# Designs tried in a protein design run: peptides against a protein of PDB entry 5T59. Part 4

Target 1, 112 residues: chain A of PDB entry 5T59
Amino acid sequence: TTPTMQSTSLLTEHLGYPPISLVDDIINAVNEIMYKCTNAMEKYLMQRNIIGKKDFSDEIKIGTAKLESLLENSVDKNFDKLELYVLRNILSIPSDLLEENRFRLLHHEKLV
Target 2, 90 residues: chain B of PDB entry 5T59
Amino acid sequence: EHIRFQRLVQVCNKALEESIRKLQSWEKIHECFPNYGQTREGIENLTVCQQQVIKLWSNLSRVEFDAIFHERSIEEKLNQLDDLINKARS

## One batch from the design tools (peptide; made by RFdiffusion4, then SolubleMPNN)

Design b1_p8_5_s3 (from b1_p8_5 with E8K)
Fold by OpenDDE base, seed 4:
Structure b1_p8_5_s3 (fold): chain B 112 residues (1-112), chain C 90 residues (1-90), chain A 8 residues (1-8)
Amino acid sequence: as target 1 above (112 residues)
Amino acid sequence: as target 2 above (90 residues)
Amino acid sequence: SEIEELAK
């Protein structure tokens, strides 16, 4: 089920931050890592751009750009799935515990 | 008893693994460098590059994700959440 | 590795 405002509020109180903040950290991190990897790849190959008498600089630039695009698409797809899963199944409160009586229990435990 | 943090780690690892899978394909790598990859030296360079970047991906993600988990105290918080839920169901 | 250094 989709997270509710009530669930988000309770989890924010419990975590000390909104659940989405964790996901944002993860996604920002992987994006940074992704571009570090592709940039390093380009630099590595550009240092090896000449083979024999041929200069492959243009091909390397185009090729690494293509790989970056492939990686971007894959990262986007998989971490969108991750976001949904984390928010729905990990950083979530079961619906039966969002009932008034159970809600009080969780809230009370935090205050006591 | 405690399951949520384990699931978080698992889903993160899965996402990382699935994301890098295309770079693990030699065919896809070679397709991006059709002429460069027709040379012996080019193949060698691409092979080393592929291996190193995959390792870099793994190492950086491990370090960065562990840092995030630590900064957010997520293992402790998720364990507490599991405990609260289990207690409520008792 | 070399690529690790390039990524810094």
Scores: peptide ipSAE 0.660, ipTM 0.952, DockQ to the pose 0.931
Fold by OpenDDE base, seed 5:
Structure b1_p8_5_s3 (fold): chain B 112 residues (1-112), chain C 90 residues (1-90), chain A 8 residues (1-8)
Amino acid sequence: as target 1 above (112 residues)
Amino acid sequence: as target 2 above (90 residues)
Amino acid sequence: SEIEELAK
């Protein structure tokens, strides 16, 4: 089921914000967390860049960048799926409730 | 009766778990540091780093997502939506 | 943990 303009309007009225705003908050949060994690990893390893007489700084920088890219790709994939699922199956109004008489139910309940 | 908020929590947890899964692979971690990971100290550092970052991921996501859900009053709103749908179908 | 502190 794909969200309609009518569904979006009704849900926006019900929620007090557009459904997509919740998804945006979630995605923004996980992105922030992701970069905090990868940045911390780099800092941790760069503080331990010398083993014996060898300096592994370049390898650490390249390696952490690869891990960041790997995590970015995974986050993008999984939270794109999340967005679709939330908007279609959680923040959704069944088609039978989009009929004229059912449409009034959501509106009426808010006003009472 | 109320199912939508439970589904939201479930799908969020699933997305978080699937996203971090590759970092849980020691093989993938080691592949990014092929020479560093050939040293004893390097292995130790990578092991601790991997363990701590996974825990950090879990803790930060829990705190931040709970805050979002609270600020958006999403449990209440989804429960109300469930109630409206159930009422309309009865 | 140290990484937690580094992430702040």
Scores: peptide ipSAE 0.662, ipTM 0.952, DockQ to the pose 0.935
Fold by OpenDDE base, seed 3:
Structure b1_p8_5_s3 (fold): chain B 112 residues (1-112), chain C 90 residues (1-90), chain A 8 residues (1-8)
Amino acid sequence: as target 1 above (112 residues)
Amino acid sequence: as target 2 above (90 residues)
Amino acid sequence: SEIEELAK
């Protein structure tokens, strides 16, 4: 079931923030971590760019860029799936609770 | 009784694990450094780099995600949501 | 580890 405006409003009231805000935090965090990892890899290898008499700097730069792209694609794919799942199945209100009598329960619990 | 937060943790871990899977492949790593990886020293450097970055990925994600969950009080909020749903269905 | 320091 796709989240409705009503469910979003109710969850926002319950959480104190819109459900999408949590997902945004997660996605922003993993993106930051991803680039920290790839940047560290490049730095590590660039400190070890010369083997024998050969300088591998160009290959290292290209190679780490390829790894970054690979990781980026995987992160995008998997966390897009995560976003969909979280918003639909975790941060969601079952349809039976979207009835009038169930709304009263939610409001009652907040007031008590 | 409480299931939503557990599911959140599970799907986060799954996404993290699936995302790093290709980087865990030595073949994929080596393919990115075809000449560098033909040297003994290059192989050693790549091996250590791969191992350390995977650990870094795991450690950073754990710390950052835990911080998010804490700041958003998501465990408490999801537990409350579970309780409301269970009460409504009882 | 060294890479942890590089990531800072």
Scores: peptide ipSAE 0.661, ipTM 0.952, DockQ to the pose 0.931
Fold by OpenDDE base, seed 1:
Structure b1_p8_5_s3 (fold): chain B 112 residues (1-112), chain C 90 residues (1-90), chain A 8 residues (1-8)
Amino acid sequence: as target 1 above (112 residues)
Amino acid sequence: as target 2 above (90 residues)
Amino acid sequence: SEIEELAK
């Protein structure tokens, strides 16, 4: 099931931050890494753009752009799945603990 | 007993591995450079580039994700969550 | 590696 407002509040109290903040950090990090990788690839190949007196600069630029797009699509797909899984199955509170009695226990344990 | 943090690491690794899979394909790399890759020297450059980029992806991801997990104290917090759940069910 | 340096 989709995370509830109640579970989000409890987890925010427990974590010290909203669960989504962790996911945001992860996604931001992988995006940064992705562009560092593709940018480095382009620079590496552009330093080696001439082979046999032929300039392959245009092909390299187009090719690296294609690889970047390919990687972007894969990252988006896989980390969207990750986001859903983490929020639903890892950073989640079982429904039985959302009952009044269990809710108080969880809150009490946090404060004690 | 403690399972949530292990699962977090596993799904992160899986997402990273699946994301880089297409760059691990030589065929996909080569098709992006059809003429450049027809030269011996071009093939050598692409081979080294592919290898180093994949390694960079892995290394940067490990360092950055570990930093995030540390800064967010997520292992401790998830272990505590596991403990709370187990306690409530006992 | 050179790629690592270029990524910095």
Scores: peptide ipSAE 0.662, ipTM 0.952, DockQ to the pose 0.932

Design b1_p8_5_s4 (from b1_p8_5 with E5K E8A)
Fold by OpenDDE base, seed 2:
Structure b1_p8_5_s4 (fold): chain B 112 residues (1-112), chain C 90 residues (1-90), chain A 8 residues (1-8)
Amino acid sequence: as target 1 above (112 residues)
Amino acid sequence: as target 2 above (90 residues)
Amino acid sequence: SEIEKLAA
């Protein structure tokens, strides 16, 4: 199920931040890690760009770019799924507790 | 009784594992370097590079995600959420 | 590893 405004408000109050902020942190982190990995890969291979008398610098640059693209696509796909799952199933409040009586109870418990 | 944080860790690990899967394929690595990979030395370099980058991916993600979870106090908050929900249903 | 150093 899709998160509601009510759920978001309650979770924001509970967490001290909007639920999406956690997901943003995760996604930003993996993106940073991704580019660190691909950058390091390129540097490593570029330090080993000459085999015999042949310079493979151009091939290495193209090849690492392809790997970066491949990784980007995979990260985007899998962490989009993660975002949906986290917001819908982890950072969520069951619908039965969003009813008027349960909503008040949850709010009351937090204030006590 | 506490389930949400465990699920968070699980889905994070799954996303990380699925994301790096393509780089774990030697065939995919090799096809990106068709001529470089036809040399003995090139193959050796690619092999080491592949192994080290996969390890780097794992290590960096562990450190960074743990830092995020700590800074956001997410384990505690999710446990509290579980408790609140369970209490409300009691 | 060397890759780790290059990523720093």
Scores: peptide ipSAE 0.659, ipTM 0.952, DockQ to the pose 0.936
Fold by OpenDDE base, seed 3:
Structure b1_p8_5_s4 (fold): chain B 112 residues (1-112), chain C 90 residues (1-90), chain A 8 residues (1-8)
Amino acid sequence: as target 1 above (112 residues)
Amino acid sequence: as target 2 above (90 residues)
Amino acid sequence: SEIEKLAA
């Protein structure tokens, strides 16, 4: 089911932050990690760019760029799926509980 | 009883695993360096590079995701959410 | 290596 404004409000109250903030943290982190990995790979190979009498610098730059693109595409696809799943199935409130009953329980737990 | 945090960890691990899968393919790596990979030294360098980048991916993701989960107190919050839902349905 | 440095 699609998250509602009511569920978002209730979850924000419960979490202390909007549910989307967690997803944003995750996605930002994996993007940072991705570029650290590809940058490290390029630097590693560029330190080993000459074999025999041939300089492979251009090939290394192109090759690592291709790998970066492959990784970017895969990250985008898989973490888009993750975002939808987390917001709809993990950080969610069942529709049958989106009523006064759920709200009272949350309020009660805060008071106890 | 508590299921949501477990699901979060599982879906994160799955996304990370699926994302790095292409780099785990030696064929894909080699295809990106067709001439470099025809040399003995090139193959050796690519082999080490592939292994180390996969390890780096795993290590960085573990550390960073655990930090996020801790900063957001998400395990506790999701457990509480499970408890609230279970109580409401009882 | 650069990868090793980042991993450390």
Scores: peptide ipSAE 0.136, ipTM 0.941, DockQ to the pose 0.453
Fold by OpenDDE base, seed 4:
Structure b1_p8_5_s4 (fold): chain B 112 residues (1-112), chain C 90 residues (1-90), chain A 8 residues (1-8)
Amino acid sequence: as target 1 above (112 residues)
Amino acid sequence: as target 2 above (90 residues)
Amino acid sequence: SEIEKLAA
């Protein structure tokens, strides 16, 4: 099931931030890491671009770009799944508790 | 009892592992460098590069994700959430 | 290597 506005509000109160903010942090981090990795690969290989008398600079640039794209696609796919899972199954309030108005415990505990 | 944070860690690790899996494929790496990878030195360089980038990926992700979890106090918050839910059901 | 430097 999809998170409701009610659950989002309650969780935001509990967390001190919207649940999506955590996911955003995670995704932003992995994106940064991803580009650091691909950039490092390119630089590493470009320092080793000449083998024998042949210059492979162009191939390296194209190849690393392809790897970057490959990684981007994989990151996008897997972290989209992560986002859905986290928001639906981790940062979630069971529907039965919402329906029974038992979510008031979140407020109660905050006040006590 | 406390399960949500554990699950968060697990799914993060899974996403990271699945994301880097294609770079762990030598075949895919080699395909990106078809001529470079036909040389002995090229293969050696690609091998080292592949190994190092995977390590970098792992190390950076561990550090950064732990920092996020700490800054967001997510373990504590998720444990509290578990407790609240369990209490509500009791 | 550049990667190793970044990993440190």
Scores: peptide ipSAE 0.141, ipTM 0.942, DockQ to the pose 0.444
Fold by OpenDDE base, seed 1:
Parts: sequence; C-alpha cells; structure tokens
Structure b1_p8_5_s4 (fold): chain B 112 residues (1-112), chain C 90 residues (1-90), chain A 8 residues (1-8)
Amino acid sequence: as target 1 above (112 residues)
Amino acid sequence: as target 2 above (90 residues)
Amino acid sequence: SEIEKLAA
C-alpha cells in the first residue's frame, strides 16, 4: 500500500525528519560512490593507456563511459526498488496505530 | 522483537550487491575494452581494476551508509517504532 | 593505484 499523509506526518514527528529524507541521503550517497568508482577506474586505466607502441586512450574513455552507463542504469533500477520498499514496509505505520486511541499513545510515548 | 532496522540493512545490502553485479562480470568488463583486453598487459590491468573497484564500492558504501544511519539515528528510531507497534498490538 | 588510493 502507498504511504498516507497521516503516516508521513507521524513518522516525521517520530524521526525528526520526513521519511523521504533518509532515502534521499542513501540515494545521494550511492550516486557519489558510483562516480568515484568510475572516475577512479578511468584514471587507473588512463595511466596504463599505452601497451607496446599502441595508445588505447580513446578505447579506455569509451569503455569506461559504457561501464558508467551500465552502473547508472543498475543503480537507478535497484535503488528505485529500495525507495519503494523502505517507504512502504520499513518506514510505515500499521493502520491500527492510525486510529485515534493509538495516535494518542504515540504522542504519550514521545513525551515520556 | 526488533525487525525494521535489520530489514533496512538487508535491503540496502541487496541493492548495493545487485547494482555492482554487472561490474563483477568479467565478460561485461572485457566487452567494453575489446582491443585493450586482447593484450596480456591489458588483461592484467583490467583484472586489477575490476577487483579494486569492487572493493572500493564495498568499502565506500559501508562507511557512507553507516554514517547516514548514525546521523539519522535510524536504528534507535526503528527499534522504538517496533516497540510502539508491538505495544499497540498487545 | 588511483583505485587503491581512494579505497584507503
């Protein structure tokens, strides 16, 4: 099921931040890591671009770009799934806690 | 009793592992460097590069994700959420 | 290597 506005509000109060903020941090981190990895790979190979008398610089640049694209597509796919799963199944409030009496309990527990 | 944080860690690890899977394929790596990979030195360089980038991916993700989890106090918050849910169902 | 430097 899709997260409700009420669930989001309650979780925001509990967490001290909106649930989506955690997901944003995770996605931003993996994107940064991804580009660090591909950049390091390109630099490593470009330092070793000449084999014998042949310069493979152009092939290395094209090849690393292809790997970057491949990794980007995989990251996008898998972390889109992660976002949905986290927001629906981890950072979620069951319907029984959305009732009036349970809502009061959440506030009470926060104050204690 | 506490299950949500464990699930968060598991789904993060799964996403990271699935994302790097294609780079773990030597065939995929070699296909991107068809002529470079036909040389002995090229193969050696690509082999080292592949191994090290996978390690870099793993190490960076562990450090960065742990930092995020700590800064967001997510283990504590998810444990508290589990406790609240369990209490409400008692 | 550049990768090893970043991994350290």
Scores: peptide ipSAE 0.144, ipTM 0.942, DockQ to the pose 0.405

Design b1_p8_6_s1 (from b1_p8_6, 4 letters changed)
Fold by OpenDDE base, seed 3:
Structure b1_p8_6_s1 (fold): chain B 112 residues (1-112), chain C 90 residues (1-90), chain A 8 residues (1-8)
Amino acid sequence: as target 1 above (112 residues)
Amino acid sequence: as target 2 above (90 residues)
Amino acid sequence: SKLREIAR
């Protein structure tokens, strides 16, 4: 089930930040890493673009772009799954803790 | 007892592993450089490039994700959440 | 290269 407003509020209070903020950090990080990897790969190959008498610069640029696209698609797919899983199964409050008596327990434990 | 942080690490590792899987395929790498990869020197360059980029992916992800987890104090917070849940269910 | 330097 999708997290409720109540769950989000309680988790925000507990974490000190909204649950989605952690996911945002993770996704932003992997995107940055992805482009660093592809950029490094392109630069490495472009420094080795001439084999014999032939210049492979154009092929290298196209090839690295294709690899970047493949990686982008895979990252998007897998980290979309990760986002859903984290928000639903890790950064979640079970229904029994959303009841009045259990809600009070969570609140009291934080204040004590 | 404490399971949520372990699960977080597991799913992060899984997502990272599955994301880089296509770059681990030599066939896919070679297909992107059909003429360059027909030369001996090109094959050597691609081989080194593939190995190093995978290593770079692993190293950067480890450092950055650990930094995020630390900055967000997520292990402590998730352990506390587990404790609260376990207490409520006891 | 950056790739070699960082990957090491």
Scores: peptide ipSAE 0.131, ipTM 0.940, DockQ to the pose 0.019
Fold by OpenDDE base, seed 4:
Structure b1_p8_6_s1 (fold): chain B 112 residues (1-112), chain C 90 residues (1-90), chain A 8 residues (1-8)
Amino acid sequence: as target 1 above (112 residues)
Amino acid sequence: as target 2 above (90 residues)
Amino acid sequence: SKLREIAR
């Protein structure tokens, strides 16, 4: 099920930040890591671009770009799934806790 | 008792592992460097590069994700959430 | 290399 506004509000109060903020941090981090990896790979290979008397610089640039695209697609797919799962199943409030009495309990626990 | 944080870690690891899976394929790597990979030295370079990139991926993700989890106090918060849920259902 | 250094 999709998170409700009420759930988001309660979780925001509990966490001190919106649940989506955590996911954003994770996704931003993995994107940064991804490009660091591909950049490192390109630089590593470009330092080894000449074998014998042949210069493979062009092939290396194209090849690393292809790998980057491949990784981008995979990251996008898998972390989209992660986002959905986290927001729906981890950072979620069961329906029974969304009742008024349970809502008060959550609020009370924060105050005490 | 406390399950949500464990699940968070698990799904993060799963996403990371599945994301890097294509780079773990030697065939995929070699396909991107068809001529370079036909040389002995090229194969060696690609092999080392592949291994090191995977390690880099793993190390960076561990450090960065742990930092995020710490900054967001997510383990504590998720444990508290579990406790609240359990209490409400008791 | 930078790659090796970072990865370690």
Scores: peptide ipSAE 0.133, ipTM 0.940, DockQ to the pose 0.019
Fold by OpenDDE base, seed 1:
Structure b1_p8_6_s1 (fold): chain B 112 residues (1-112), chain C 90 residues (1-90), chain A 8 residues (1-8)
Amino acid sequence: as target 1 above (112 residues)
Amino acid sequence: as target 2 above (90 residues)
Amino acid sequence: SKLREIAR
């Protein structure tokens, strides 16, 4: 089940930011890391593009692009799963706390 | 008692490990460089490249994710959430 | 570049 608006509001109050913001940070970070890795790989190999008398620059560019694509697909898949899991199971409020008395408890604990 | 932050770390690590799995396959790497990988020097370069990029992935992810967790105070917040839930159920 | 830095 998708998190409710009520749960999101309570968690936002508790966290000081919407739960999705944490996930966004994580996803943005891994994407940045991904491209840094592929870029580094390309640069490393392009500095070693000539073996003997043969220039492998074109093959290196194509090959690194293929690896980038593979990594992108894997990152997208796995971190979509992560997002779903985090929002549903980690950054979640049990239903028994989604009552008026429980709301007061959360608010009270924050203020005390 | 405190379980949510541990789970967060675990699922992050799992996602990172599963994401890099294809790059850990020498066969997949070699397939992307079929002619380059037929040379001795090419194999050596690819081997080093593969090893170093995996290390780079691991190191960067550790540093960046730890920074995010710190900036968002997520360990503290999740521990507090666990405590609130446990208290409410008492 | 970053690969070289790690390799060093």
Scores: peptide ipSAE 0.124, ipTM 0.940, DockQ to the pose 0.018
Fold by OpenDDE base, seed 2:
Structure b1_p8_6_s1 (fold): chain B 112 residues (1-112), chain C 90 residues (1-90), chain A 8 residues (1-8)
Amino acid sequence: as target 1 above (112 residues)
Amino acid sequence: as target 2 above (90 residues)
Amino acid sequence: SKLREIAR
């Protein structure tokens, strides 16, 4: 089930921010981490690019780029699933609480 | 009683673990460096690189995600949400 | 590098 406008509004009021903002923070963070990791890999290997008399710089650059792409694809896939799950199941209001009487209760509990 | 924050942590960990799975494969790493990995030194360097990047991934994600959770007060907010739901159903 | 830092 997709989150409703009412659910989003209630959660925004409760959280102090829209639920999507948390997910955005998580996704932005993992993306940053991802590129830090791939950059570190490239730098590490490029400092060790010469073995014997052969320079492997080109292969290292291509190889690390491939790994980056692989990681990007995996991150995108898994964190898309995460986003869906979080917004639907964690940052969600059960349908019974979306009724008028329950809605009042949420407001009352928050304001009192 | 409080379940939502636990679930958040679990799904975050799962996403992180599944995301790094490909880098945990030596075969995948070696395939990206076919000639470099044919040398003894190359294999050694790739091995260390693989191990260290996985650790870096784990450490950075722990620190950054904990910071996000703290800044967003998400544990407290999710616990409160659980409490509200439970109270409403009582 | 960050990898070196981890290795230390």
Scores: peptide ipSAE 0.120, ipTM 0.940, DockQ to the pose 0.018; fails the geometry check

Design b1_p8_6_s2 (from b1_p8_6, 4 letters changed)
Fold by OpenDDE base, seed 3:
Structure b1_p8_6_s2 (fold): chain B 112 residues (1-112), chain C 90 residues (1-90), chain A 8 residues (1-8)
Amino acid sequence: as target 1 above (112 residues)
Amino acid sequence: as target 2 above (90 residues)
Amino acid sequence: SELRKIAR
């Protein structure tokens, strides 16, 4: 089930930040890493762009762009799944804890 | 007893592994450089590049994700959440 | 590695 407003509020209180903030950090990090990797690949190959008498600069630029696109698509797909899983199954409060008596338990444990 | 943080690490590792899988294919790498990869030196350069980028991906992700987990105190918070849930169900 | 140096 989709997280409720109540669940989000309780988790925000518990974590000290909204659950989505953690996911945002993870996704932002992997995106940064992705572009660092592809940029490094391009630069590495561009330093080795001439083989014999032929300059492969154009092919290298196109090729690394294709690899970047492949990686982008894969990252988007897999980390979209990750986001859903984390928010629904990890950063979640079971329905039984959202009942009044269990909600009070959570609140009391935090204050004690 | 404590399962949520373990699951977080697992799903992060899985997402990272599945994301880099296509770059682990030599065939896919070679297809992106059809003429460059027809030369001996080109093949050598691509081979080294492929190996190094996979390592770079792994190392950067490990460092950055560990930093995030630390800054967000997520292991402690998830363990506490597990404890609260277990207590409520006992 | 060379890529690591480039990625810095």
Scores: peptide ipSAE 0.520, ipTM 0.951, DockQ to the pose 0.021
Fold by OpenDDE base, seed 1:
Structure b1_p8_6_s2 (fold): chain B 112 residues (1-112), chain C 90 residues (1-90), chain A 8 residues (1-8)
Amino acid sequence: as target 1 above (112 residues)
Amino acid sequence: as target 2 above (90 residues)
Amino acid sequence: SELRKIAR
């Protein structure tokens, strides 16, 4: 079940930020890391592009691009799953707490 | 008692591990460099590159994710959430 | 690590 607006509001109050903001940070970070890794691979191999008398620069560029694509696809798939899991199962409020009396409890604990 | 933060760490680690899995395959690496990988020196370079990038992936992700968790105070907040839920059910 | 140096 997709998180409700009510759940999001309560969690935002508790966290001090919307739950999605945490997920965004995680996804942005892994994307940055991903490109740092692939860029490093390319540069490392491009510094070693000549073997004997043959220049492998073109093959290296194509090959690293393929690896980047593979990594991108895997990151997208796995972190989409992560986003859903985190928002549904970790950053979630059980239905029994989505009542008027329970709302007061959460708010009270925040203020005390 | 406190379970949410542990689960967050677990699913993050799982996603990271599953994402890098294809790069851990020597066959996949070699397939991307069919001619370069036919040379002794090329194989050596690819081997070192593969090993280093996997370590780089792990190290960068650990540092960055820990920073995010700290900046968002997520362990404390999730522990508090667990406590609130448990209290409400008591 | 050479890759680590490059990524800095």
Scores: peptide ipSAE 0.520, ipTM 0.951, DockQ to the pose 0.021
Fold by OpenDDE base, seed 4:
Structure b1_p8_6_s2 (fold): chain B 112 residues (1-112), chain C 90 residues (1-90), chain A 8 residues (1-8)
Amino acid sequence: as target 1 above (112 residues)
Amino acid sequence: as target 2 above (90 residues)
Amino acid sequence: SELRKIAR
């Protein structure tokens, strides 16, 4: 099920931040890591671009770009799934807790 | 009792693992470097590079994700959420 | 590792 506005509000109150903020942090982090990895790979290979008398610089640049694209696609796919799962199943409030009496309980626990 | 944080860690690890899976394929790596990978030295370089990038991926993600979880106090918050849910259902 | 040194 899709998170409701009420659920988001309650979770924001509980967490001190919107649930999406956590997901954003995670996704931003993995994207940064991804490019660090591919950049490092390119630099590593470019330092080893000459084998014998042949310069493979062009092939290395193209190849690492392809790997980056491959990784980008995979990251996008898998972390989109992660986002949906986290927001729907982890950072979620069951319907029974969305009732007025349960809402008050959550609020009360915050105040005490 | 407390399940949400465990699930968060699990799905994060799963996403990370599945994301790097293509780079774990030697065939995929080699396909990107068809001529370079036909040399002995090239193969060696690619092999080391592949191994190191996978480790780098793992290490960086562990450090960064742990930092995020700490900064967001997410374990505590999710445990509290579990407790609230359990209490409400009791 | 070498890649770790390269990565920032």
Scores: peptide ipSAE 0.512, ipTM 0.951, DockQ to the pose 0.021
Fold by OpenDDE base, seed 2:
Structure b1_p8_6_s2 (fold): chain B 112 residues (1-112), chain C 90 residues (1-90), chain A 8 residues (1-8)
Amino acid sequence: as target 1 above (112 residues)
Amino acid sequence: as target 2 above (90 residues)
Amino acid sequence: SELRKIAR
């Protein structure tokens, strides 16, 4: 089920921020971490780019770029799934609480 | 009684684990460095690099996600949400 | 680790 406008509004009031904001924070964080990791890999290997008499700098740059792409694709896929699950199942209000009588209860409990 | 925050942590961990899965494959790593990985030193460097990046991934994600959860007070808010739902159904 | 140091 897709989150409703009513659910989003109620959750925003409850959380103090829109539910999507949490997901955005998570996704932004993992993206930052991802690039930190790949950058670190590249730098580590580039410090070890010469073996014997051969310079592997070009291969290292290409290889780390490939790994970055691989990681990017995986992160995108898995965290898209995460976003969907979180918004639908965790940051959600059951339909029975969206009824008028339950809605009143939610507001009453929050405001009192 | 409180289930939502636990689920949040679980799905975050799962997403992180699945995201790093391919980097855990030595074959995938080696394929990106076909000539470099044909040298003894290259293999050693790649091995260390692979191990360290996986640990780095885990450590950074733990710290950052915990910070987010704290800043957003999400455990408390989700527990409260669970309580509200349970109360409404009573 | 070395990678951790680099990432700092």
Scores: peptide ipSAE 0.525, ipTM 0.951, DockQ to the pose 0.020

